Peptides against a protein of PDB entry 5Z08. Designs and how they scored, part 5

Target 1, 168 residues: chain A of PDB entry 5Z08
Amino acid sequence: RQKDEWAKKTSSLMKQLDWFIGEHLGAMLAAEELGGPVVGELMEIDPDDLSAGFNAHGKLKKATSQPDLDRRQRRIDDIWGPQDEQGQAHKRKRGADEALAASAEMRDLIEQLMNKLVEAGGDNSATYVEIPRESAAARFLVRSKVAMFHPNDARRLRLVDFGRDLDD
Target 2, 222 residues: chain B of PDB entry 5Z08
Amino acid sequence: GLPRLIDAIEEASKIPAKRRQTPIKPTIEKLTTHLYTHGASPDSLLRLADLLTLRNHLDQASLAAITRNLYPSSTVSDEVVLRFIGALGHGQLKPTLALQALFLRWLVMVYHLLENPGVLGQVYGVLFDLLDTAAIRPQLCHLLALVTRRKHVRPFRIQAILTLSRQTGGDPNLTGLLRVFKNYYPEIIVGDATKGRASAFKHPDPQWRQHLDEIQQRRSEA

## One batch from the design tools (peptide; made by RFdiffusion4, then SolubleMPNN)

Design b1_p8_3_s2 (from b1_p8_3, 5 letters changed)
Fold by OpenDDE base, seed 2:
Order: structure tokens, then sequence, then C-alpha cells
Structure b1_p8_3_s2 (fold): chain B 168 residues (1-168), chain C 222 residues (1-222), chain A 8 residues (1-8)
């Protein structure tokens, strides 16, 4: 009974999370991966400021003439910019593809993190997932305080076990 | 009825305003009038939450008008709540910060109608991490003041809010939230950050509350 | 394994 209710609640939460990832978060993560706004770290970025792109420090780049920035910014504008009719379909498709890729990466990362948490059986040292790169997904989970990097290894990520803090 | 109005608005939301054959404003006015008179059913709330939170071609004034008239006729589901939470923060696909502030205000005003108020506690981290966003901070602090439980008052969050309070020059909303934290842990050394003016987190709109109560009463009698 | 796929 309680396990079934917990399983139903967990399933409902997972569906809601999947929906959230697919409909909202994936697109935002894709924007971050493309050098757009950092999901949750972006201070008040005016949409107009988003058009200027971000520097290597995540700060708004002033519209300075660097061509590689123009490619990322064009890519952001191509994904997120006002779509004109014919360019719209290709930009929508590319934006959708990047959002789908980011959604898939977030789903996979959450799955790995949850599986490792369950497998670890209460050993915090065994809860780490090795991440191939610092993704927008990984950074988002860390910023949201849902995950933590290993203190000595930024390639190792684990879920924050909120449950243990109740049992202690 | 309300479903047909939502259908018409959903279809219109897919089309840029300049390309619509008919103005949507009269339909929005009919919708908002209906919402004001009868409230929104759970199903209608979900559909309206999608219209409000998903990127579409509706104008900000229409979205704001719908949000201001979004009276639940019954309870508010977790799904509806999560749609609004998902719409928070920065991003080109997200609603404007002004609209997000209205969503947070709405969540505060309907908090007592949530089917599961614990859902907000589950997304507490997401909400807390948005405190740096000045435009939504007043409503966000109010919502967090309602949602905060002892389990949420962690050392890192205490330090984060203290730091942000210093950085903002002692925002009264942050001071109010710090007082909520201190209610759970009286031993928290908040220093001068709590000596200032704090928000009392009063109901944002007493008239809206009264009208909501009237809508809720009519349902209990039907 | 938390099958995200099966519970989604």
Amino acid sequence: as target 1 above (168 residues)
Amino acid sequence: as target 2 above (222 residues)
Amino acid sequence: PFPLEENF
C-alpha cells in the first residue's frame, strides 16, 4: 500500500519532470549549451541583452565584432530569434533538435544519478556518476542544489540525498 | 462555455497577431469575464496554464488579464502548479519576468487551494535559486515564506540569503524570509540583516481573495 | 534500474 502510493507518486513526479524537461528545461539547457543564457544563473537578461550573446564568463558580451561570437549568437538567434517564415521552419527544427538533445541529456543524467543513488544503498561515495563533460544539464542540477560535484573531481556528480538528512 | 473559449484562444495563440483574421481581444474579454463569474475548473486551469506558460503568439496584456482572472473554481493540481514553476526564471522561451511575478502572486493567492501544498516544497530549491532575480523576488519571497519548512532551512540557504540580503542592501522581502528561517532555527545568527524593515507577507489582493471565496462557495452549494 | 523510459 504505502510502497504503491510512493511508486504512484514517484511515477507522477517523473512524468511531470519529463514534461518539464521536454517542454521547458530542454530548450533552456540547449540555449545554455549554445552559449545563451545560463539556466537559473541569468540575472535579468533583457531579451535584447540575449541578442548580444555571452562572454566566456557568462556575462553579457557587448556587441563587439568577434566573428566566432557572431556564430554562437547567430545560432542563438537562429534557435530563439524571431523566425521569419522560411527561416522559421529550419530554425524551429534546429532549435527543436537542440532542445530535444538537451532534454535527452538531462533525462539520461537524471536517470544515471537516480540509479546510482539507489545502487549505492546509502554509501555516498558510490552515488557519483561520471560525466563526460560539464553540461548545461549537470550545471543546472548543481545550481538547483539537486546535485553536487565531487569536491575533488568535477567529473563526478551525485544527487543530493535529502532523505538522509531526515533520518539523521 | 469556457472550453470553447479556450479552444478559440489556443488556435489564435498559434498565429501571429498580424496574421489573425479576427481580433483575439473580444475572445480574451469573454474568457476573463467567464473566469471572473464562474472560475476555472481543474481541466480549464491546466489548459490555461499551458497558454500562459508555453511560448505562443498571445500578447502580454492578454496573458496578464487571464492570469489576473485565473480564479480556481475548485482545487489546484500539482500539474498546474508545476507548469507555473517551470515558467520561472530566465530564458527566451520563458514568460516575461512581469508575467512570472503574476504567476508567483497567483500561487500565493491560491496556496490554500493546492491539492498538495507539498509539491512546492519539492521544488523549493528551484524557487530559492531564483531569489537573485529582482523582478520576481517580492512574490517569490512571499511564496517561499508560505512553503518553507524546517527541512528547507539549511546552512547553505541561510548563508545564501544573508549574502543576497547584504548585496541588495537589505531587501525587506529577504529580511522577511530570513525571519521565517529564524522562526525554525532561533539560534540562527542573522546579525543586522533582520533588524531592518521586513515584509509582513500580507495577502497581495484582498478583493481577489473575497471574490475567490465567493466562487468557491458557489461550487460547494452546487 | 529506475527505468525513466518505462515510467515515463
Scores: peptide ipSAE 0.020, ipTM 0.241, DockQ to the pose 0.032
Fold by OpenDDE base, seed 4:
Structure b1_p8_3_s2 (fold): chain B 168 residues (1-168), chain C 222 residues (1-222), chain A 8 residues (1-8)
Amino acid sequence: as target 1 above (168 residues)
Amino acid sequence: as target 2 above (222 residues)
Amino acid sequence: PFPLEENF
C-alpha cells in the first residue's frame, strides 16, 4: 500500500515535472544557455523571444537569422552578433529548437540523477552523475537545492537526499 | 604526404636559416597548401603544435603562415590545446605575442572541434591571468567568453575584470567578457563597466570557417 | 531505471 502510493505519487510528480520542463523550464534554460537571464529572473520566455536572442544586458533583442553554430558560439553571436532583418523565420525555428534541446537536456539530466540515486543503494559516493558540461539545467537544479555538486569536482552532480534528514 | 612535409620542416627547424642547405619557404608553402586542401590529422596537428609552440629556428612569417592554415581535418585533442595554452604569456622561450594572438584566434575558430571543451575550463585561471597582456587580450577575451561557466565566475575574477576595465579605460573586450559574467550572475554590480562599447565576439574569419567546414565535410564523406 | 521517455 505505501509503496504503491509512493509509486503513484512519484509517477504523478514525474508527469508534472516533464510538463513543467517542456512548457516552461526548457525555454528559460535555453535563454540562460543563449546568454539570457538566469532562470527565475524572466518568468515567461517565448521560443520566439529566444530566437531574438539577448542583448549584452540580458534583455531580448529583435529577431535576426544566424546559421546553426555550436550552441556556445551561438550564445556569443546571439548576444553580440549583428541584427540582420532577413532571418526572422529561421530564428523562430531556432528558438524552438533551443528550447527543445534544453528540455531534452534537463530530462536526461534528471533521469541520470534519479537512476544514480536508485542504483547507489544508499552509497552517497555512487550517486554522482558526470556532467559533460555545466549546463543551465545543472545550474538550475543546484540553485533550486534539488542537486549539489561534488565539493571537489564541479563535473559531478547528485540529487540532494531529502529523506535522510527527516528520519533522524 | 603531410607527414613527410612535417619531417622536412622539423629537421629544418633545428638549423639556423643561414646554415640551411635549402630554403625552407618552398616547403612551408607546400605544407600550407596541403593544410589548406586537406587539413591536419590529429597526429599531424600535434606535430605542428610542437613546431609552432616550441622554440626553434623557423621564422615568424612561416609560423604565422602555418597557424593561418592550421585546419583540423578531425578533432583537436587536449594535448594540442595544452601546447597552445602553454605557449601563452611572457617568457624568453615562448612564442611572440603576435603569434600567441594567432593561437588564441585559432582556438576560438576550432573550439567546436575540441575533443574535450572542458580542458579549456581546467586551464581557465591561466587564461584569465593573461588578461593584462594587451596584445592578446582581444582574442583571449573571446576565448574566455566561450569557455566561461558559472564555476569560473568568482568574486575575485569579477573584481579583477572591473579593475582592469577601469585601468584600460573600458576595453570593449573586457566589457564583453564582463557581460558574459553577468549572464551567469545578473546581480553582479558592474556599474558603468558594462555600459558602452563591448566586443561582439564575432567569428574572427568567416572565410576560414567556411573552408574548415568544407574540410570537415569531405572527411565525413570518405 | 526511471525511463522518463517510456512512461510519458
Scores: peptide ipSAE 0.023, ipTM 0.233, DockQ to the pose 0.015
Fold by OpenDDE base, seed 1:
Structure b1_p8_3_s2 (fold): chain B 168 residues (1-168), chain C 222 residues (1-222), chain A 8 residues (1-8)
Amino acid sequence: as target 1 above (168 residues)
Amino acid sequence: as target 2 above (222 residues)
Amino acid sequence: PFPLEENF
């Protein structure tokens, strides 16, 4: 009974999360990957700082190269901008494809993080997922305080275990 | 005086309309006339905020009439503000959405009289999470436009407005709020959501403002 | 496994 209610609640939350990723978060993550606004830190980040990328702690690096802000702005405008008629169809398709790719990356990362947490059986050292790159998805989860990097290895990411504090 | 009128209305509010020995309407009219002429002191404002926000047996027309005449003679305390904020949202114990819209409009009109404008910034999340409620959205966006500071503009809130703007077909109030956000962060890419028609968030009642200023001036001369 | 995919 309680397990079944928990499973139903978890399933409902996962559906809501998946919807949020697909409908909203994916496009924002794609924008961040393209050097657009950061999904969690936009507020303190200069556009020039967005171009610099983030450090392993999700902090802005100093801009070493000014990326073509106009090209990035156009891509973001292609993702989020006006659906004016003619030339935007190809740009919209590319923006949609990038949003879909970012959505898929976020879904896969969350799935891996959750699976590792379950598999670890309470061993915090076994809960780390190896990430191939510091993606917008990974950075978002860290900024949201949902995940954390390994203190000595920014290629390893784990979920923040909120459950342990409830059993104490 | 005003306290005695409030006492009579408080006692009447405990009793269903069909069980009252005397009609409350004449007492409400005396109250609203007094409020229009003299305004409400901080203590009277708190008592009236409780009458307006707590579930009682007063009719909606009486509550709306009191709200429309709720002129502060002085400042508005944090406690009064929090009573009105606590009354917002969905629930059987909460005031009607129509009355909530009047409360939000009132908060907009008295914003400059708040003892601590920062109190609204502390409850910013509560206000923001109500943007999906269409019936209060116009007044809520206006209040948020006044309250918004750099610290409140957050990516998740930008996205929530963008999403809701898309879902609503570009509500002008949401577009107006998004422009306020963009003033703090010009780099926010909002696509077409800011190119559309936006509310200018003009004062909702210039006559009410003028009358409020007259009531406030009498206090400074006393 | 929490398949995000199978919980549809």
Scores: peptide ipSAE 0.023, ipTM 0.237, DockQ to the pose 0.033
Fold by OpenDDE base, seed 5:
Parts: C-alpha cells; structure tokens; sequence
Structure b1_p8_3_s2 (fold): chain B 168 residues (1-168), chain C 222 residues (1-222), chain A 8 residues (1-8)
C-alpha cells in the first residue's frame, strides 16, 4: 500500500516534471545556455522575446572571423543572425530545436541522477553522476537545491538526499 | 607642435623603412617626448590610434613607444576606443598580439577618461570572445574586469570561463574575471576554479598613472 | 534503471 502510493506519487511527479521540462523549463534552459538570463531571475522568457531582448544591447554585428566558438555560442549567432523573414522562420525553428535539446539534456541528467541514487543503495559517495560540462540543466538543479556538486569536483553531480535531512 | 610631428610620421608610415630618405626614429622620439610632456588632444589621439591600429610601415618598437607614451590630455572618445578594439584579434591586417596587449593595457589605464565607458560594454562580446588568445588574455581579463556589469554575466560566459580555465590549468586572470562575475551573482557555481590564485587586477603602471594625473591636472588649470 | 519512459 504505502509503496504503491509512493510509486503513484513518484510517477505523477515525474509526469509533471516531464511536462514542466518540455513546456517551460527547456526554453528557459536554452535561453540560459544561449546567454539569456539565469533561470529564475526572469520569469517567462517567450522564445520570441529571446529573439528580441538580446539584440538591443550586446551584439555588434561585426563580422569577426568566428574562431571555434563552442557550437552553442555559434547557435546564438545563428539564432541572432540578420532578421530577414526567412531568418525569423529559421530562428523560430532553431529556438525550438534548442529548447528541445535543453529539455532532452535535463531529462537525461535527471534520469542519470535518479538511477545513480537508486543504485547507490544509500552510499552517498556512489550517487555522483559525471557530467561532461556544467550545463544550464546542471546549474538549474543545483540552484534549485535539487542537486549538489561534489565538493572537490564540479564534474560530479548528485541529488540532494532530502530523506536524510527530514529524519534529523 | 604635435600635429606636425604626426603629419611627418603619417607620411613616413606609408614608406618602407629602407626607402625612407630620413630615419623616422628622431621624429618618433620627438613625438614621444611631446606626448610625455603635454599628452595628446582628442584629435591627436584619433590620428595616433589610426597610426597604431592600421597596417603601415612603422616598426614595432616605434609603435610600442608611441603606445607607452599615449597620455590623453583630456578625454578619450568612443571613436578612439573603437579603433583599438577593432585592432584586436587575429588577421593579416591586425597589429601584432604584443601591440594588442599594449593597447588593452592602455585602455585599462585610461578607462576613467573615457567619454562614454558604456562603449566598452557594447563591445563586451568582442572582447570576451578573445579570451582564448593567450598573448592578450592578461590585459583582456583586466579590461573585462573593469567593464563587466550584471548584464554581461551570462551563464554561457560563466561556462566559457570555466571551460577555458580548465583548459589553461587555471589561468589566474580567468580566475580573477570569474571572481568579478561572482560579485554580481554570488550563487555562481564555479567549483574549484575560484579556489586557485586569482589576479588582483592592480593598476598596470602606477608611475604612468601619476604622470597621466599630472597631465590631466595641467589641463584643468588652463 | 528508472526509465523515465517506462514509468510513464
């Protein structure tokens, strides 16, 4: 009974989380990855407002020979390219693709974090996921106090064990 | 006067050193002496910025000597700033990275004399994207430390500094810049990247500053 | 494995 209620509650929360990631958080994380505001400082960033807001104060359109800017920073330049009508449609599609990519990264990260927590069987040292980079997703989870970095290695992330802090 | 010295150097800059009828070095010495004594007016600064930033036949020692004596007698215009920013980076028409480092150092030292400090904030992205260029990174981080405002502290830039810090083995200048970022967002997770030695971004040349202040004071009294 | 997919 209690296990089944817990399983149902967990499933419901996961569905709500998945929905939240897909509908809201993915776009905000994409915005953050693209040099937008940190998730939580600005409320609803309309993906269309992502296109409008950063244009005003930062991009000198100087054709600097783009060295190997990280692919996501290049994607910012491509999302913020010249506003021709064709550029807007490509921009919307690319914004959607970045939101989808950010959503997928968040989902994958949560899944890995949860799996490691379950596999660790209560060993906090074994709950760490190795992250390839400090993503917007990883930073969001840590800012939200849902996850924490290893004190000596910012490539290692784990879920906060809320259960232990409630028993004290 | 200073304009005539600039005229002579501009004309000489068009000609390869081996084809000049007269050595330019004595004229450069007169220019640098004049600059040291009186500073450069806004108009003279613009002309000198063009001489320093545009490809010409002046030798690197002469360009460096002019840059080291480039005391503004008054303010520094946006146009002058943009000449120096436009000279940064890689390219066949760009000044040497050593000279670019001197320009960045100069911008740090004259930052308080900019007519519009906001101009550097507008080109923040251009400056930030050059952080991978090791030869200019120390001065670039110092300039960015002065220019950085909350609006510039973005997650991708935080991550870019963290990544570059890791790749460079924790460059103290990057650590210093990341600490500046943390002043705007204390919650920035940086792991061990900020635990290392950081640059304090002290004034690059206190004697140059003192001499600049003396030049500036003489103009306010005139 | 918590398949996010299978528990949904």
Amino acid sequence: as target 1 above (168 residues)
Amino acid sequence: as target 2 above (222 residues)
Amino acid sequence: PFPLEENF
Scores: peptide ipSAE 0.021, ipTM 0.248, DockQ to the pose 0.015

Design b1_p8_3_s3 (from b1_p8_3, 4 letters changed)
Fold by OpenDDE base, seed 2:
Structure b1_p8_3_s3 (fold): chain B 168 residues (1-168), chain C 222 residues (1-222), chain A 8 residues (1-8)
Amino acid sequence: as target 1 above (168 residues)
Amino acid sequence: as target 2 above (222 residues)
Amino acid sequence: AFPVEANF
């Protein structure tokens, strides 16, 4: 009974989260990925700073001019820059595509984080997901205090175990 | 009509001011006059929200003038709201903080016209985390005061406001927001942080409100 | 309601 209610609540929360990701968060994450507003805690995460990632202490790294950042910033300028009439339709479409991509990335990241949490069996060291990049999704989860970077490796992200605070 | 004015401004927004064949200012003045007289339809609001929030070649004075005259003739959709929320914070592609403050002020003034006021509650975290940004804090606190529900009043947010209040020397807007939090949880020990001057979060522009009401009434009679 | 003792 309680497990079934918990499973139903979890499923309901996941559906609500999925809806929220698809309808709202994806667009905001896309906006953040596109150098737009930081979703959640604007820590002094200048989008330039977001692009630089968090240091091992959760502080934004200085944007090292990595070539991939220039491509993203160019994509941002291409998406959010002044475009001609065809460009506005393409901009809306591209914005929608980026929102869908950000939604997918957030969903995938949450899934990976949850799977690792379950697989780790209580070993916090095994709960880390290796992220290929510091995405808006990853940053949002960290800002939301839902996830944490590894203290020494910003490529490793884990869920915050909220359950332990209830058993203590 | 309004759509044609928006079309002309959208086209002009793609071109740097120095490269425009015609000055945009007369078209902006026609737009703002039209908006003042008739308001903006939901479709026009969305298009104007895009013009205001997306990086383009419009000057800040024009963007501010449009924002100050952005009277909804009807309701304000979630999409329009989210465009403005999606323009907040720091970044080279974002509107200026001065313009963001105008957007937040606008959201406060049109809050009663939102199709779904709950949308702001869904993005509450995003808004809350901008409180450190001094330039938008007054309007942001006012908006948060409207949006805040019991579910948003969490220990970490209470502590964040308290910390920021100390760091800012007791910003009256933060004190006002903290009082809103205390209304949901009277047991919150806020110490001396609530004893100071607090913002009353009065309507930012009573004349704008009156004019909005006149625009809204004309539509209900039509 | 956890009293957030603001350890000030």
Scores: peptide ipSAE 0.008, ipTM 0.233, DockQ to the pose 0.020; fails the geometry check
Fold by OpenDDE base, seed 1:
Structure b1_p8_3_s3 (fold): chain B 168 residues (1-168), chain C 222 residues (1-222), chain A 8 residues (1-8)
Amino acid sequence: as target 1 above (168 residues)
Amino acid sequence: as target 2 above (222 residues)
Amino acid sequence: AFPVEANF
């Protein structure tokens, strides 16, 4: 009974996490990879807003109707995106593709981190995943205090084991 | 030889200073003299990187003295680089911020000897996310100025530098890094933040560079 | 030209 309830709770939590990655976190991570705000400063990035680019304040340009502040901010859009309607559609598609890629990278990273934690059987030295690059996903997990880098190797990442701190 | 000096220091590093039978300072002085004269081999360099970056009972003055004399006799491996990068930031197991600043300065001075300069580009975000740490910011900006490529110049990083520049009242090192970014994207609208004084990121120690070159030349002749 | 003394 208790094991089955725990398995159900874990499965429910994983589904909620997968949903959160797909619906919210992937776009935010893609925004960070593309050069958007750090995840946590902008909690809600609509994938459609990723196409609008980021202003000199790291805020998504809301399509605000006020013309004069728009000229300096337009230059960042002019730098990073074609001005043509086809260019906006290509930017939206690229933004969506990058959100999907970031979501996939986060899912894969979490899966690897969880698998290594289970395989290690309590050996903290064996819980490290090798990361090919420092991704927005890896940085997010570290900033969130969910993961930590190896103290001597920035290519190695592991989950923070919160369970052990309860038994001491 | 150098390996035996490192062995003695490694063993002493496991013991609190008050419990050591012999003072370690004379052995540190012999090590630093040897490093100044001959440099460190790749194997010795890795062992010294561990002594510098791992928590042990060595005093800060000894660690700083080793770092100031850490001349590579050859190349610097990815593993050595990653030891120093992993030692950066805040935490109880991390070296002091003063020692981290010396590590960053060292990485700047040996950048041309890296076996794979691309390794720093792979950990670019780790370095970049530490820019808020005022104590290491000057050396960190200098290292980032060397490491930065077009792929690293992203709108959020531009924005992060602009925000931090405002918060710091226009730190010259941040202005310098932002100018490096602007070299890859001239169209970057850097507001009044770039009108200020910028660091030129000159070599931190020309005498150290010259002595490094002498050590490197002696190895090519041997 | 920011002289990053790239002349290492």
Scores: peptide ipSAE 0.009, ipTM 0.271, DockQ to the pose 0.021
Fold by OpenDDE base, seed 3:
Structure b1_p8_3_s3 (fold): chain B 168 residues (1-168), chain C 222 residues (1-222), chain A 8 residues (1-8)
Amino acid sequence: as target 1 above (168 residues)
Amino acid sequence: as target 2 above (222 residues)
Amino acid sequence: AFPVEANF
């Protein structure tokens, strides 16, 4: 009975987390990777807004109509695609693709972290996941106090085990 | 040889200074002399990185002396780099900020000897997020100036530097880093933040560099 | 231009 209630609660929480990653967190993580605000500073980023890019204040660029911005401006705009309707569609698609990629990275990272925690059987040294890069996903988990880096290896990440502090 | 000196220091590091049968200072002096003369192999560097970054009973003067004499005889591995990066920031188990500043200075001075310079780029955010820590900021900005690539220059980081520059009254190191960012994106309007005095990020110790080059040359001839 | 108008 209690095990079944815990299993149901865990399953419900995992579904809610998966939904939150897909619907909200992925776009925010993608925004951070694209040079937008740090996750938590801007709530509710639409993937379409990622296409507009961010100013240096981490705010969405309003589509300013002024055509005369100098040739060096064009390279960022060229990397970000042309301002034409095709460019807007390509930008929207890119924003959606980045949000999906960020969602997938977060899901994979959480899965790896949870698996290592289970496999370690209470050995904290065995709970570390090797991360290929410091992603927005990894940074988010650390800022959220859900994960921590290895004290001597910034490529190793583990979940914070809150349960151990209850058994002492 | 160097391994035996490291062994002795590792064992001594487990024991509080007041409980040691023998003073460690003579062994530290032998180690630093050896390092100055011959440098450290990759394996020795890793062991020394652990001694420097792990909490132990070594005194700060000894740790600083080792760090100041930490001449690589060859390359610096990713693992060694990551030990030093992992030792940065705030925490009860972290080295002192003064020692962290020496580690960052060391990384700047050995940057050209990294087996994979890209490793620092992979932990760029960890480094960048420490810019608010005034005690390590000068060396951190210098390291970031070396490490920064186009992929790291993001609007939120530009804004973070600008904000921190305002909060610090225009720290020359932040201004210097912002100029590095502007090299990748000339269109960054950094306003008056770049008009101020900027650090040139000159080599921190030319004599140390020269001595490192002499150690490196002797190994290539052997 | 990312006009970072740094409002100094």
Scores: peptide ipSAE 0.009, ipTM 0.267, DockQ to the pose 0.020; fails the geometry check
Fold by OpenDDE base, seed 4:
Structure b1_p8_3_s3 (fold): chain B 168 residues (1-168), chain C 222 residues (1-222), chain A 8 residues (1-8)
Amino acid sequence: as target 1 above (168 residues)
Amino acid sequence: as target 2 above (222 residues)
Amino acid sequence: AFPVEANF
């Protein structure tokens, strides 16, 4: 009974987190990845605005048109290159695709971090996930005090174990 | 002594050149000679920083001569640093961009004598936002290359450098600063932006450095 | 060259 209630509460919280990631956090993370504001400095970014990109001050540029290939796999110079006017329809799709990609990356990262925490059986050294890059998602979790980097290796990330501090 | 020379220059700085009873140039020459020989104490540095950064009636040649001879005999306080940082940028009350470039060059040359190097990291945003000012960009990039830490390398700043590099046709100083950023984040894929000619950020005046070292050494022996 | 000694 108590385990089932805990499982239901956990499932409900995960659904709420998934919703928050999809509806709000994904666009903000995508904005940060695109050289925009840090998550929390600008709330409620329209995914369509992400297509315009950001100026040197992290402010939204006016919408210009370039095609939607996965920007995250592109070179920073290609991502942040001069935005010519031609592909406006492709850019709106790009902003949405960047928000979706950011949401997917955050979900995957949280899943990996949680799985490693469970698998480690209390060994803090085994709780680290190897991350391919310091993403906006990873930075957000660290800023939020939900995760921490390994002291000597910024490619290794783990959840902060709040449960252990309760058993001591 | 140095304090009395500063007193005389401070009083003269309040008066327009045409209304001075005596020419200031001989007093400036005595000051610069004293600074070259003995350097400036922390207290004297603060007073000189105010003379250099605050609007007064001193001529640009005198201000430049003081700046070129501004050898610290000891450390450089946060307050002195902040006077020079506050003097940067555009404004009717600010020093000329030519003088600001000399201040930035000075900060580069005395960086190892700062009481708290972290103070420049606290004002990193102020410095970074001036990169569009072409007249001070070379010295500003050099200072930022010394000051930059991992915490300063943010996506929006990487974007800003890349954008400005494109707008300037690949300024070597910006390319140099971007290489410094890449040292903290090797995974930054900047494409051809780092392949171009970059500034090596060498010491801007080796003779000035040698003379500074001689002034600093004499203090350690006293 | 100023060694940017990465004082880690």
Scores: peptide ipSAE 0.010, ipTM 0.282, DockQ to the pose 0.026

